# Peptides against a protein of PDB entry 6PSE, part 116

Target 1, 78 residues: chain A of PDB entry 6PSE
Amino acid sequence: PSEEEEYARLVMEAQPEWLRAEVKRLSHELAETTREKIQAAEYGLAVLEEKHQLKLQFEELEVDYEAIRSEMEQLKEA

## One batch from the design tools (peptide; made by RFdiffusion4, then SolubleMPNN)

Design b2_p24_5_s2 (from b2_p24_5, 14 letters changed)
Fold by OpenDDE base, seed 2:
Structure b2_p24_5_s2 (fold): chain B 78 residues (1-78), chain C 78 residues (1-78), chain A 24 residues (1-24)
Amino acid sequence: as target 1 above (78 residues)
Amino acid sequence: as target 1 above (78 residues)
Amino acid sequence: SLEEEIREAEKKFAEFKEKLKESQ
């Protein structure tokens, strides 16, 4: 049987004491996984903000580059 | 009592049928939260890669910009 | 609550993502 089927059988045959312990275990794991999910979301947001700031800097540099390129073209043609 | 204390009392007083249902519920929520955590991590990685590519483009533009700036400075001084 | 914190984080993240798309 699959691990899922074996686990399902265990749950079906388990005594209340084991079931209470399993509820406690799962509750703990759920809380931890939830915290990790939040942390991952916060990290993703931080990276996205950094990317946004970098994009703004890139766009500013593009403007400055085109200005200098245009000025240089004018100097070469004059 | 706190929600945690009330829940703990419920678990202690619960019958096996309720406990099995709670194990099933918590297992489902844990699986979903785990998937969401993985998705958040994958998204964070994708954004990080996009940021890296943008940084490479920015650095390339900086090199080109400094080259033109230097050439223009030479033209103005000659 | 943890669920509320998740929802708030997801909301902020989604809002920022849309703002970024609009700025590009």
Scores: peptide ipSAE 0.053, ipTM 0.769, DockQ to the pose 0.332
Fold by OpenDDE base, seed 5:
Parts: sequence; C-alpha cells; structure tokens
Structure b2_p24_5_s2 (fold): chain B 78 residues (1-78), chain C 78 residues (1-78), chain A 24 residues (1-24)
Amino acid sequence: as target 1 above (78 residues)
Amino acid sequence: as target 1 above (78 residues)
Amino acid sequence: SLEEEIREAEKKFAEFKEKLKESQ
C-alpha cells in the first residue's frame, strides 16, 4: 500500500485522541505553511519591484548611451 | 470566545467521524497550500534570476558608456 | 514591453498577496 493508503487506514482506525492530535498538528502546519506562502509572495513582489526599477535605470542608460554614440558618430563624420 | 477557542472546543467535543473528516480537510488544504508555496518560491526565484541577468546587462552597458564618455572627453580636450 | 510584463506580474503578485492575507 502507498503511504497515502497507509495514512488513510491509520486515520480510519485511529482513536479520538490521536485524531484530535492530528487535527492540531495539521492546523499548525497549515498555518505555518500559509505564512510561508505569503512571505514567498512578498519576497517575489519585492524582487519584481527591484527588477522594474533596474529596468527603468537600464533604459535611461540606453538613451544616454545612444545620445553619446550619436554625437560621436556625428563628430567622426564631420 | 475567539474563533480559535471555539474551534478548539469543537475539536474537543467532536465525534470521530467529524475528526476524520477534519483531518481529511486539513490534509487537503495543507497539500494545496504547500503546492502554492512552492509555486510562489519558484516564481520568486525566476524573477530573481531575471533581475540578475538584467543587472549583468546593465553593468556591461555602464562599462561601454564609460568607454565612450572617456573617448568623447579625450576628443574634447585634444 | 518588458515593463508592461513586469507591471502585470506585479499586479498579479499583489493580488495574490492580498488574497493570501484575506485567507488568513
């Protein structure tokens, strides 16, 4: 039997005391995992914002670079 | 009483059939939340890698920009 | 554009974050 089938059998045959303990355990793990999921989302959002700011800076530098390149090209052609 | 206290009382007074159903519910929610957490982490990692690549490109452009700026400055001083 | 893609992703993440907070 799979671990899932064994676990299902355990739950089916378990006494109320074990079941209450398991509910408590799972509730705790769910709360913790939910918090971690939120934290992961917040981190991802922060990195995304940083990437956005970096992209803006990159595009500004590209504009400045093209301006200088154009000026240099004009000087070489004159 | 808080919702948590009410829930705790419910668990304490619940019949085995309810407890088994609650274990099943919580197990399902935990599995789903865990999957979502992993997905959030994977997305965050992907964004971080993209940011890193963008940073490398930005730094390369900065080097190229400084090279052109220096050349322009030399031409103006000559 | 990449900026648009980033903004859309930010929006989705913000929505996800809020949904997660509401689910607590």
Scores: peptide ipSAE 0.075, ipTM 0.777, DockQ to the pose 0.049; fails the geometry check
Fold by OpenDDE base, seed 4:
Structure b2_p24_5_s2 (fold): chain B 78 residues (1-78), chain C 78 residues (1-78), chain A 24 residues (1-24)
Amino acid sequence: as target 1 above (78 residues)
Amino acid sequence: as target 1 above (78 residues)
Amino acid sequence: SLEEEIREAEKKFAEFKEKLKESQ
């Protein structure tokens, strides 16, 4: 039997006291996991914003670089 | 009474059938939330890696830009 | 530095990811 099947059997055969304890445990874990999910999402969003800013800076530098490169080519051809 | 206190009372007064259903519900929500947490973490990590690569590219471009800038200055001064 | 910040963030996410894997 799988762990899932064994757990299902345990739940079916469990006394009310165990079931109440399990509800409490699961509620706690759910709350904690939910908080962690939100925190992970928020952190990911922050990094995404930083990446976006870096991308803008990179694109600006590319424009400047191409401008100088073009100027250099023109000077060398003259 | 707070919702938490009301819920706690419900759990204490609940019949085994309700408790089993609640364990099932909470288990499902926990599994789903756990999956979502993992996905959020993986996404955040991916964005971080992308940001890191972009930073490396940016720094490389800065070096190249400074090299061309310096060469241009030297040519203009000659 | 930005590099240091990225490295720290990567470490945090990596640790978080490993913790999640251990929980599965």
Scores: peptide ipSAE 0.072, ipTM 0.773, DockQ to the pose 0.049
Fold by OpenDDE base, seed 3:
Structure b2_p24_5_s2 (fold): chain B 78 residues (1-78), chain C 78 residues (1-78), chain A 24 residues (1-24)
Amino acid sequence: as target 1 above (78 residues)
Amino acid sequence: as target 1 above (78 residues)
Amino acid sequence: SLEEEIREAEKKFAEFKEKLKESQ
């Protein structure tokens, strides 16, 4: 039998005390996993914002670079 | 009583059939939340990699910009 | 464009975050 089938059998045959303990365990794990999921999302958003700011800086530098490049080219052609 | 205390009382007073149903519900929610957590983490890592690549491009452009700036300054001083 | 990709990613993350808040 698969692990899932074995677990299902365990739940079906379990006494109330075991079931209550399992509810408690699963509730705790769910709470922790939910917190971790939120943290992962928040971290991702922070990195995304940093990436956005970096992109803006990059685009500003590109404009400045092209300006100097163009000026340099004009001076060399004169 | 808090919602947590009320839930705890419900678990304590619940019949085995309710407890088994609750185990099933929590197991399902845990599986879904775990999947979502992993997806959030993977997406965050992808954004982080994109940010890293952008940073490298930015640094390369900075080097090129400073080179042209320096050359321009030398030409103007001559 | 890279800017568009960033905006799309921001939207996806924002939606994901909101979904998480609603589920709590």
Scores: peptide ipSAE 0.082, ipTM 0.778, DockQ to the pose 0.048

Design b2_p24_5_s3 (from b2_p24_5, 14 letters changed)
Fold by OpenDDE base, seed 3:
Structure b2_p24_5_s3 (fold): chain B 78 residues (1-78), chain C 78 residues (1-78), chain A 24 residues (1-24)
Amino acid sequence: as target 1 above (78 residues)
Amino acid sequence: as target 1 above (78 residues)
Amino acid sequence: SLEEELRRADELFAEFKKKLEESR
């Protein structure tokens, strides 16, 4: 029998006291897991914002670099 | 009475059939939330890697930019 | 409450996935 089948049997044969305790346990674990999911999503959003800002800075620097490169190239060709 | 207090009363007064159904519901939600937490963490890691690669490219461009800027400055001062 | 936190988690996760897709 799989662990899932064994657990299902436990739930089917359990007394109300065990079931109430299991509801409490599962509620607690769900709350903790939910908080962790929130934290993971918040961190991910923060990193996305940081990446976006970095990309903007990178693109600005590329423009500045190409400007100076072009100016230097013109001076060398003359 | 708060919703939490009302839920607590429901659990206390519930029949075994309701409790078994609640265990099943909470187990399902926990499994889904856990899977999504893991997925969020994986997404976050992917974004972090992308940000890191972008930062390396940015730093390389900064070095190249400063080199050309310095060369241009030297040419203008002479 | 747990229900409020579940809703918040779902919303944040959905937003993260959306912005992640947009960033690529």
Scores: peptide ipSAE 0.591, ipTM 0.883, DockQ to the pose 0.937
Fold by OpenDDE base, seed 4:
Structure b2_p24_5_s3 (fold): chain B 78 residues (1-78), chain C 78 residues (1-78), chain A 24 residues (1-24)
Amino acid sequence: as target 1 above (78 residues)
Amino acid sequence: as target 1 above (78 residues)
Amino acid sequence: SLEEELRRADELFAEFKKKLEESR
């Protein structure tokens, strides 16, 4: 049987004491996992913002670079 | 009483049928939240990589820009 | 509460996904 099937059987045959303990365990794990999900999302959002700022800086530099490049090209053609 | 205390009491007083249902519910939520946590982490890593690549490109452009700037400056001084 | 945290997590995750899509 699959682990899932075995677990399902365990739950069906379990005594109340085990079930209560399992509820407690699952609640704890869910809480932790939820916090970690939040943290991951927050971190991701922060990185997105950093990337965005970097992109803006990059685009600005590209403009400046093209300006100088064009000027240099004109000087060489003259 | 706090919601936590009320929930704890509910769990303590609950019948096995309720407990089994609660285990099922919590297991489902845990599985879903876990998947989403992982997904968030993966997304975050992807963004980090994108940011890193962008940073490398930016730094390369800075070098090129400074080279042209310096050359232009020298031409103007001559 | 756990329910509140779950909601917050969902909201943040949704926002993250949205902004991620917008960034592309």
Scores: peptide ipSAE 0.591, ipTM 0.883, DockQ to the pose 0.929
Fold by OpenDDE base, seed 1:
Structure b2_p24_5_s3 (fold): chain B 78 residues (1-78), chain C 78 residues (1-78), chain A 24 residues (1-24)
Amino acid sequence: as target 1 above (78 residues)
Amino acid sequence: as target 1 above (78 residues)
Amino acid sequence: SLEEELRRADELFAEFKKKLEESR
């Protein structure tokens, strides 16, 4: 039997005291995991914003660079 | 009483059948939340890498830009 | 509450995924 099946059997055969403890345990773990998910999502959103701003700056610099490059190229052709 | 206190009382007074169902529910939610937490973390890491690569490209472009700018400035001074 | 936190987490995660897709 899989661990999952064994766990399922354990739950089905468990006494109320164990079940209550398990509910408490699972609730705690769920709360922690939920907080971690929130943190991960918030962090991801922040990084996305930073990346976006950086991309805008990069694109602006590219425009400036091409302008100077073009000017320089014109000078070379003359 | 708070919802948390009410829930706690419910758990304490619950029959085994309810408790087993609650364990099952919480286990399912924990599994899903865990999966999503992991996914969020993976997405975040991917974005971080993309941001890092973009930063490197930006810095490289800055160097190139300054080189051309300096060359152009020298031409103007001559 | 835990339920509120779960909801918040879902919302943030959904937003993150949405913005991530938009960034592509």
Scores: peptide ipSAE 0.592, ipTM 0.883, DockQ to the pose 0.948
Fold by OpenDDE base, seed 2:
Structure b2_p24_5_s3 (fold): chain B 78 residues (1-78), chain C 78 residues (1-78), chain A 24 residues (1-24)
Amino acid sequence: as target 1 above (78 residues)
Amino acid sequence: as target 1 above (78 residues)
Amino acid sequence: SLEEELRRADELFAEFKKKLEESR
């Protein structure tokens, strides 16, 4: 039997004391996992913002670069 | 009483049928939250890689820009 | 509470996915 099936049987045959302990265990793990999910999402949002700001800076530099490139090309043609 | 204290009392006084249902509920939520945590982490890593590549491109453009700027400055001084 | 944290996590995750899609 799969681990899931074995666990399901364990839950089905478990005494109230074990079930209460399992509720406590699962609640604790869920709380920790939830916190970690929050942290991952917050980190992702921060990186997205950083990437966005970098993209804006890059685009500004591209404009400036093309301006100088064009001017340089004109000077070399004259 | 706090919500946590009320929940604790509920668990303490609950029948086995409720406890089994609660174990199932918490297990399901834990599985979903875990999957979403992993997904968020993967997304964050992908964005981080994108930002890194953009940073490299930006730095290359900065070098090229400064080269042209310097050349232009020299031409204007001559 | 755990319920509040779960809700907050869901909201942040949803926001992250939304902004991620917008960034593409």
Scores: peptide ipSAE 0.591, ipTM 0.883, DockQ to the pose 0.954

Design b2_p24_5_s4 (from b2_p24_5, 13 letters changed)
Fold by OpenDDE base, seed 5:
Structure b2_p24_5_s4 (fold): chain B 78 residues (1-78), chain C 78 residues (1-78), chain A 24 residues (1-24)
Amino acid sequence: as target 1 above (78 residues)
Amino acid sequence: as target 1 above (78 residues)
Amino acid sequence: SLEEELRKAEELFAKFKEKLEESK
């Protein structure tokens, strides 16, 4: 039997004391995993914001670069 | 009593059938939350990599910009 | 393009953020 099937059997055959302990364990793990999920999401969002700001800076620099390039080209042709 | 205290009492007074159902519920939520955590981590990593590539492009453009700016300044002074 | 990829990433995080807020 798979581990999942064995676990299912364990739950079905378990005494109330074990079941209460398992509820407590799962509740704790769920809380911890939820916290970790939130942290991972917050980190990702922070990086995304940084990337977005960098993109804006890049686009601004592109505009400035093209302006200077164009001006320089005109100066060299004159 | 707080919701946590009420829940704790519910778990203590619950029949085995409810406890088994609660184990099943919590197991499902834990699995879903774990999947979401992993997904968040993967998204964060992807954005981080994209940010890194953008940073490299930005730095390259900065070099080119400073080169042209300097050359243009010299041309205008001559 | 980089812009399109950024937009896709933003959409994914927006969806995830929404789901996360709903779950909190």
Scores: peptide ipSAE 0.078, ipTM 0.770, DockQ to the pose 0.047
Fold by OpenDDE base, seed 3:
Structure b2_p24_5_s4 (fold): chain B 78 residues (1-78), chain C 78 residues (1-78), chain A 24 residues (1-24)
Amino acid sequence: as target 1 above (78 residues)
Amino acid sequence: as target 1 above (78 residues)
Amino acid sequence: SLEEELRKAEELFAKFKEKLEESK
């Protein structure tokens, strides 16, 4: 039998005391996992924002670089 | 009484059938939330890698920019 | 391209953010 089937049998045959303990355990794990999920999402969004800002800075520098490159090329040809 | 206290009382007074159903519900939610957490982490790591690559490109461009800027300044002073 | 990768990332997080907010 699969682990899932074994767990299902355990739940089916369990006494109320075990079931209450399992509800408590699962509730705790769910709360913790939910917090971790939210935290992961927040961190990801923060990094995304930082990446976006960096992209803007990069594009600005590219414009400045091309301007200087073009000016230098013109001066060397004159 | 708080919602948490009310829920605790419900669990304490519940019959085995309700408890088994609650275990099933919580197990399902935990599995789903866990999957979402992992997905969020993977997305965050992907964006972090993209940001890192962009940072390297930005730093390389900065070096090139300063080189041209310095050369231009020298030419204008000569 | 870098722009395409950025767009894809933004779309992914937007979808996830929406789902996250719906779950709250």
Scores: peptide ipSAE 0.083, ipTM 0.771, DockQ to the pose 0.046
Fold by OpenDDE base, seed 1:
Structure b2_p24_5_s4 (fold): chain B 78 residues (1-78), chain C 78 residues (1-78), chain A 24 residues (1-24)
Amino acid sequence: as target 1 above (78 residues)
Amino acid sequence: as target 1 above (78 residues)
Amino acid sequence: SLEEELRKAEELFAKFKEKLEESK
């Protein structure tokens, strides 16, 4: 049987004391996992915002670069 | 009493049938939350890599820009 | 604080990245 099936059997045959302990364990793990999920989401959002700002800066620099490059090229060709 | 205290009392006084159902519920929520956490982490990593690549491109352009700017400034001052 | 939470998230991502690389 799979681990899932074995676990299911354990739950079905478990005494109240074990079940209460399992509820406590699962509640704790759920709380921790939820915290980690939220943190991951917050970090992802922050990085996305940073990337967006960087993209804007990059595009601005591209414009400035092309302006100077074009001017320089014109001077060289003259 | 707080919701946490009330929940704790419920767990303490609960019958096996309720406890088994609660284990099932919590297990399901934990599995889903874990999946969501992983997805958030993967997304964050992808965005981070994209930002890193963009940063490298930006720094390369900045070097090129400063080179041309400096050359242009020298020509103007001569 | 938000800064601390972000730092922890970075650590989580770093661990995930390491795990991903080890899986290659």
Scores: peptide ipSAE 0.092, ipTM 0.775, DockQ to the pose 0.088
Fold by OpenDDE base, seed 2:
Structure b2_p24_5_s4 (fold): chain B 78 residues (1-78), chain C 78 residues (1-78), chain A 24 residues (1-24)
Amino acid sequence: as target 1 above (78 residues)
Amino acid sequence: as target 1 above (78 residues)
Amino acid sequence: SLEEELRKAEELFAKFKEKLEESK
């Protein structure tokens, strides 16, 4: 049987004491996994903000670059 | 009592049928939360890759900009 | 595409941010 089927059988045949322990275990794992999910989201958000700031800097540099490029082109054509 | 205390009492007083249902519920929520955590990690990696590519583009533009700036300065000083 | 993944990420992170703010 698959692990899922074996687990299902275990749950079906389990005594209340085991079931209560399993509820406690799963609750703990859920809490930890939830925390990890939130941390991953917070990290990703921070990276998004960094990327946004970098994009703004890039766009500013593009403007400055085109200004100098245009000026250079004018000087060379004169 | 706190929600945690109330939940603990519920678990302690619950019949096997309720406990099995709770195990099923928690297992499902854990699976979903785990999937969401993985998804958040994958999205974070995607954002990091985009930021990295943007950084490379920015650095390339900086090189080009400094080259033109230097050439412009030389032309003005001559 | 990376753009689509970014959009999805932004949506997910926004939801998480909202939940975090609500929890405070």
Scores: peptide ipSAE 0.086, ipTM 0.772, DockQ to the pose 0.076

Design b2_p24_6_s1 (from b2_p24_6, 14 letters changed)
Fold by OpenDDE base, seed 3:
Structure b2_p24_6_s1 (fold): chain B 78 residues (1-78), chain C 78 residues (1-78), chain A 24 residues (1-24)
Amino acid sequence: as target 1 above (78 residues)
Amino acid sequence: as target 1 above (78 residues)
Amino acid sequence: AEERERLRRAFEEIVARLRAEAAA
């Protein structure tokens, strides 16, 4: 039997006291997992913002670099 | 009464059939939330890697920029 | 670099834990 089938049997045969305890356990785990999910998302958003700012800086530097490169080329050709 | 207190009372007074249904519901939500947490973590890792690669590219461009700037300064001073 | 490494480890830990839970 699969673990899922075995667990299903446990739930079906369980006493009310066990079922109440299982509800409590699952509620707790769900709350914790939810907090962890939110935390991971917040970290991802923070890194995304940092990446965005870095991208803007990179693009600005590319523009400046091409400007200097072009000026240098003009000086060498004159 | 708080929602938490009301829920606690519901669990304590519930019939086995309701408790089994609640275990099923919570198990399902936990499984879904767990998958979402994994996805959030994987997303965060991906963004972090992208930011790292961008940082390396930015630093390389800074080096190239300073090199060309210095060369141009030398040409203008000669 | 230090912050990147801290975050990387945190995310990897989350992923590893979740994979272990899914395999159990």
Scores: peptide ipSAE 0.132, ipTM 0.787, DockQ to the pose 0.277
Fold by OpenDDE base, seed 5:
Structure b2_p24_6_s1 (fold): chain B 78 residues (1-78), chain C 78 residues (1-78), chain A 24 residues (1-24)
Amino acid sequence: as target 1 above (78 residues)
Amino acid sequence: as target 1 above (78 residues)
Amino acid sequence: AEERERLRRAFEEIVARLRAEAAA
């Protein structure tokens, strides 16, 4: 039997006390996992915003760089 | 009583059939939440790596820009 | 760099924990 099938059998054959304990365990794990998911999302959003701002700065600098490069190239060819 | 206290009472007074159903429900939610948390974490890592690469590119461009700017300034003053 | 490293570690910890839970 797969682990899933074995677990299913365990749940089906379990006494109420075990089932209550399992509900408590799962509830706790779910709460923690949910909190961690939210935290991960918040971090991801923060990094995404930082990346976006950096991208804008990079693009601005790229424009300025190309302008100077072009001017310099023209001066060298003249 | 708080929702938590009420839920706790419900679990304590519940029949095995309800408890089994609750275990199943919580297991399913935990599995989904876990998957979502992993996805959030993986996404966050990817964005973080992208930001890092962009930062390196930005810093490289800054160096190149300052070099050209300095050369241009020297040419203008001469 | 320090903040990046903190975030990296946080995400890696989350991933590691989740993978461990999934593998258990």
Scores: peptide ipSAE 0.136, ipTM 0.789, DockQ to the pose 0.296; fails the geometry check
Fold by OpenDDE base, seed 4:
Structure b2_p24_6_s1 (fold): chain B 78 residues (1-78), chain C 78 residues (1-78), chain A 24 residues (1-24)
Amino acid sequence: as target 1 above (78 residues)
Amino acid sequence: as target 1 above (78 residues)
Amino acid sequence: AEERERLRRAFEEIVARLRAEAAA
């Protein structure tokens, strides 16, 4: 039997006291896991914003680079 | 009383059948939330890697830009 | 760069912990 099947059997055979304790445990873990999920998402969003700002700077530099390249090409051909 | 206190009272007064159902519900939610947390973390890592690669590209472009700028300045002064 | 590294470590820790829990 899988661990999941064994756990399911344990839950079915458990006394009310164990079940109450398990509800408390699971509720606590769920709350913590939820907070961690939210935190991870917030970090991801922050990095996305940073990446976006960097992308804008990169695109601006590309424009400036192409402008100078074009000007240089014109000067060399003249 | 807070919703948490009311829930706690419900758990204390609940019959075994309700408790078993609640364990199953919480276990399911915990599993889902855990998967979502992992996904959020993995996504965040991916974004960090993308940002890092973009930064490297930006720095490379800065070097190239400064090289052309310097060459242009020399040509204009000559 | 420092902030990126801090975030990277944080994400890696989260992922590693969760993978370990799933493997247990």
Scores: peptide ipSAE 0.135, ipTM 0.787, DockQ to the pose 0.312
Fold by OpenDDE base, seed 1:
Structure b2_p24_6_s1 (fold): chain B 78 residues (1-78), chain C 78 residues (1-78), chain A 24 residues (1-24)
Amino acid sequence: as target 1 above (78 residues)
Amino acid sequence: as target 1 above (78 residues)
Amino acid sequence: AEERERLRRAFEEIVARLRAEAAA
């Protein structure tokens, strides 16, 4: 039998004491996993903010670059 | 009573049928939350890679900018 | 660069752990 089928059988045949313990275990694991999910998302958001700041700096530099390029073109034409 | 205390009492006083249903519910939620946690981590990695590529592009533009700035300075001195 | 590497390792660890758990 698959592990899933075996687990399903255990749940079906289990005594109330085992079932209560399993509810407690699963509740704990769910809480931990939820916390870790949130933490991972927070890290991702932090990186997104850093990327956004870098993008703003890049766009500012592009503007400055084009300004100097244009000025240089004018100087060469004069 | 707190929701946690009420839930704890419910688990303690629950019939096996309710407990089995709760195990099933929690197992499902745990599986979904685990998947979402993986997705959050994978997304974070993707953002890190994008940020890295943007940094490389920024550094390349800085080099080009300084080259044009230097050329412009030479033209103004002539 | 160091912070990027720290974050990369953290995310990779999370992914690797969860994939291993899902495969077990």
Scores: peptide ipSAE 0.131, ipTM 0.786, DockQ to the pose 0.270

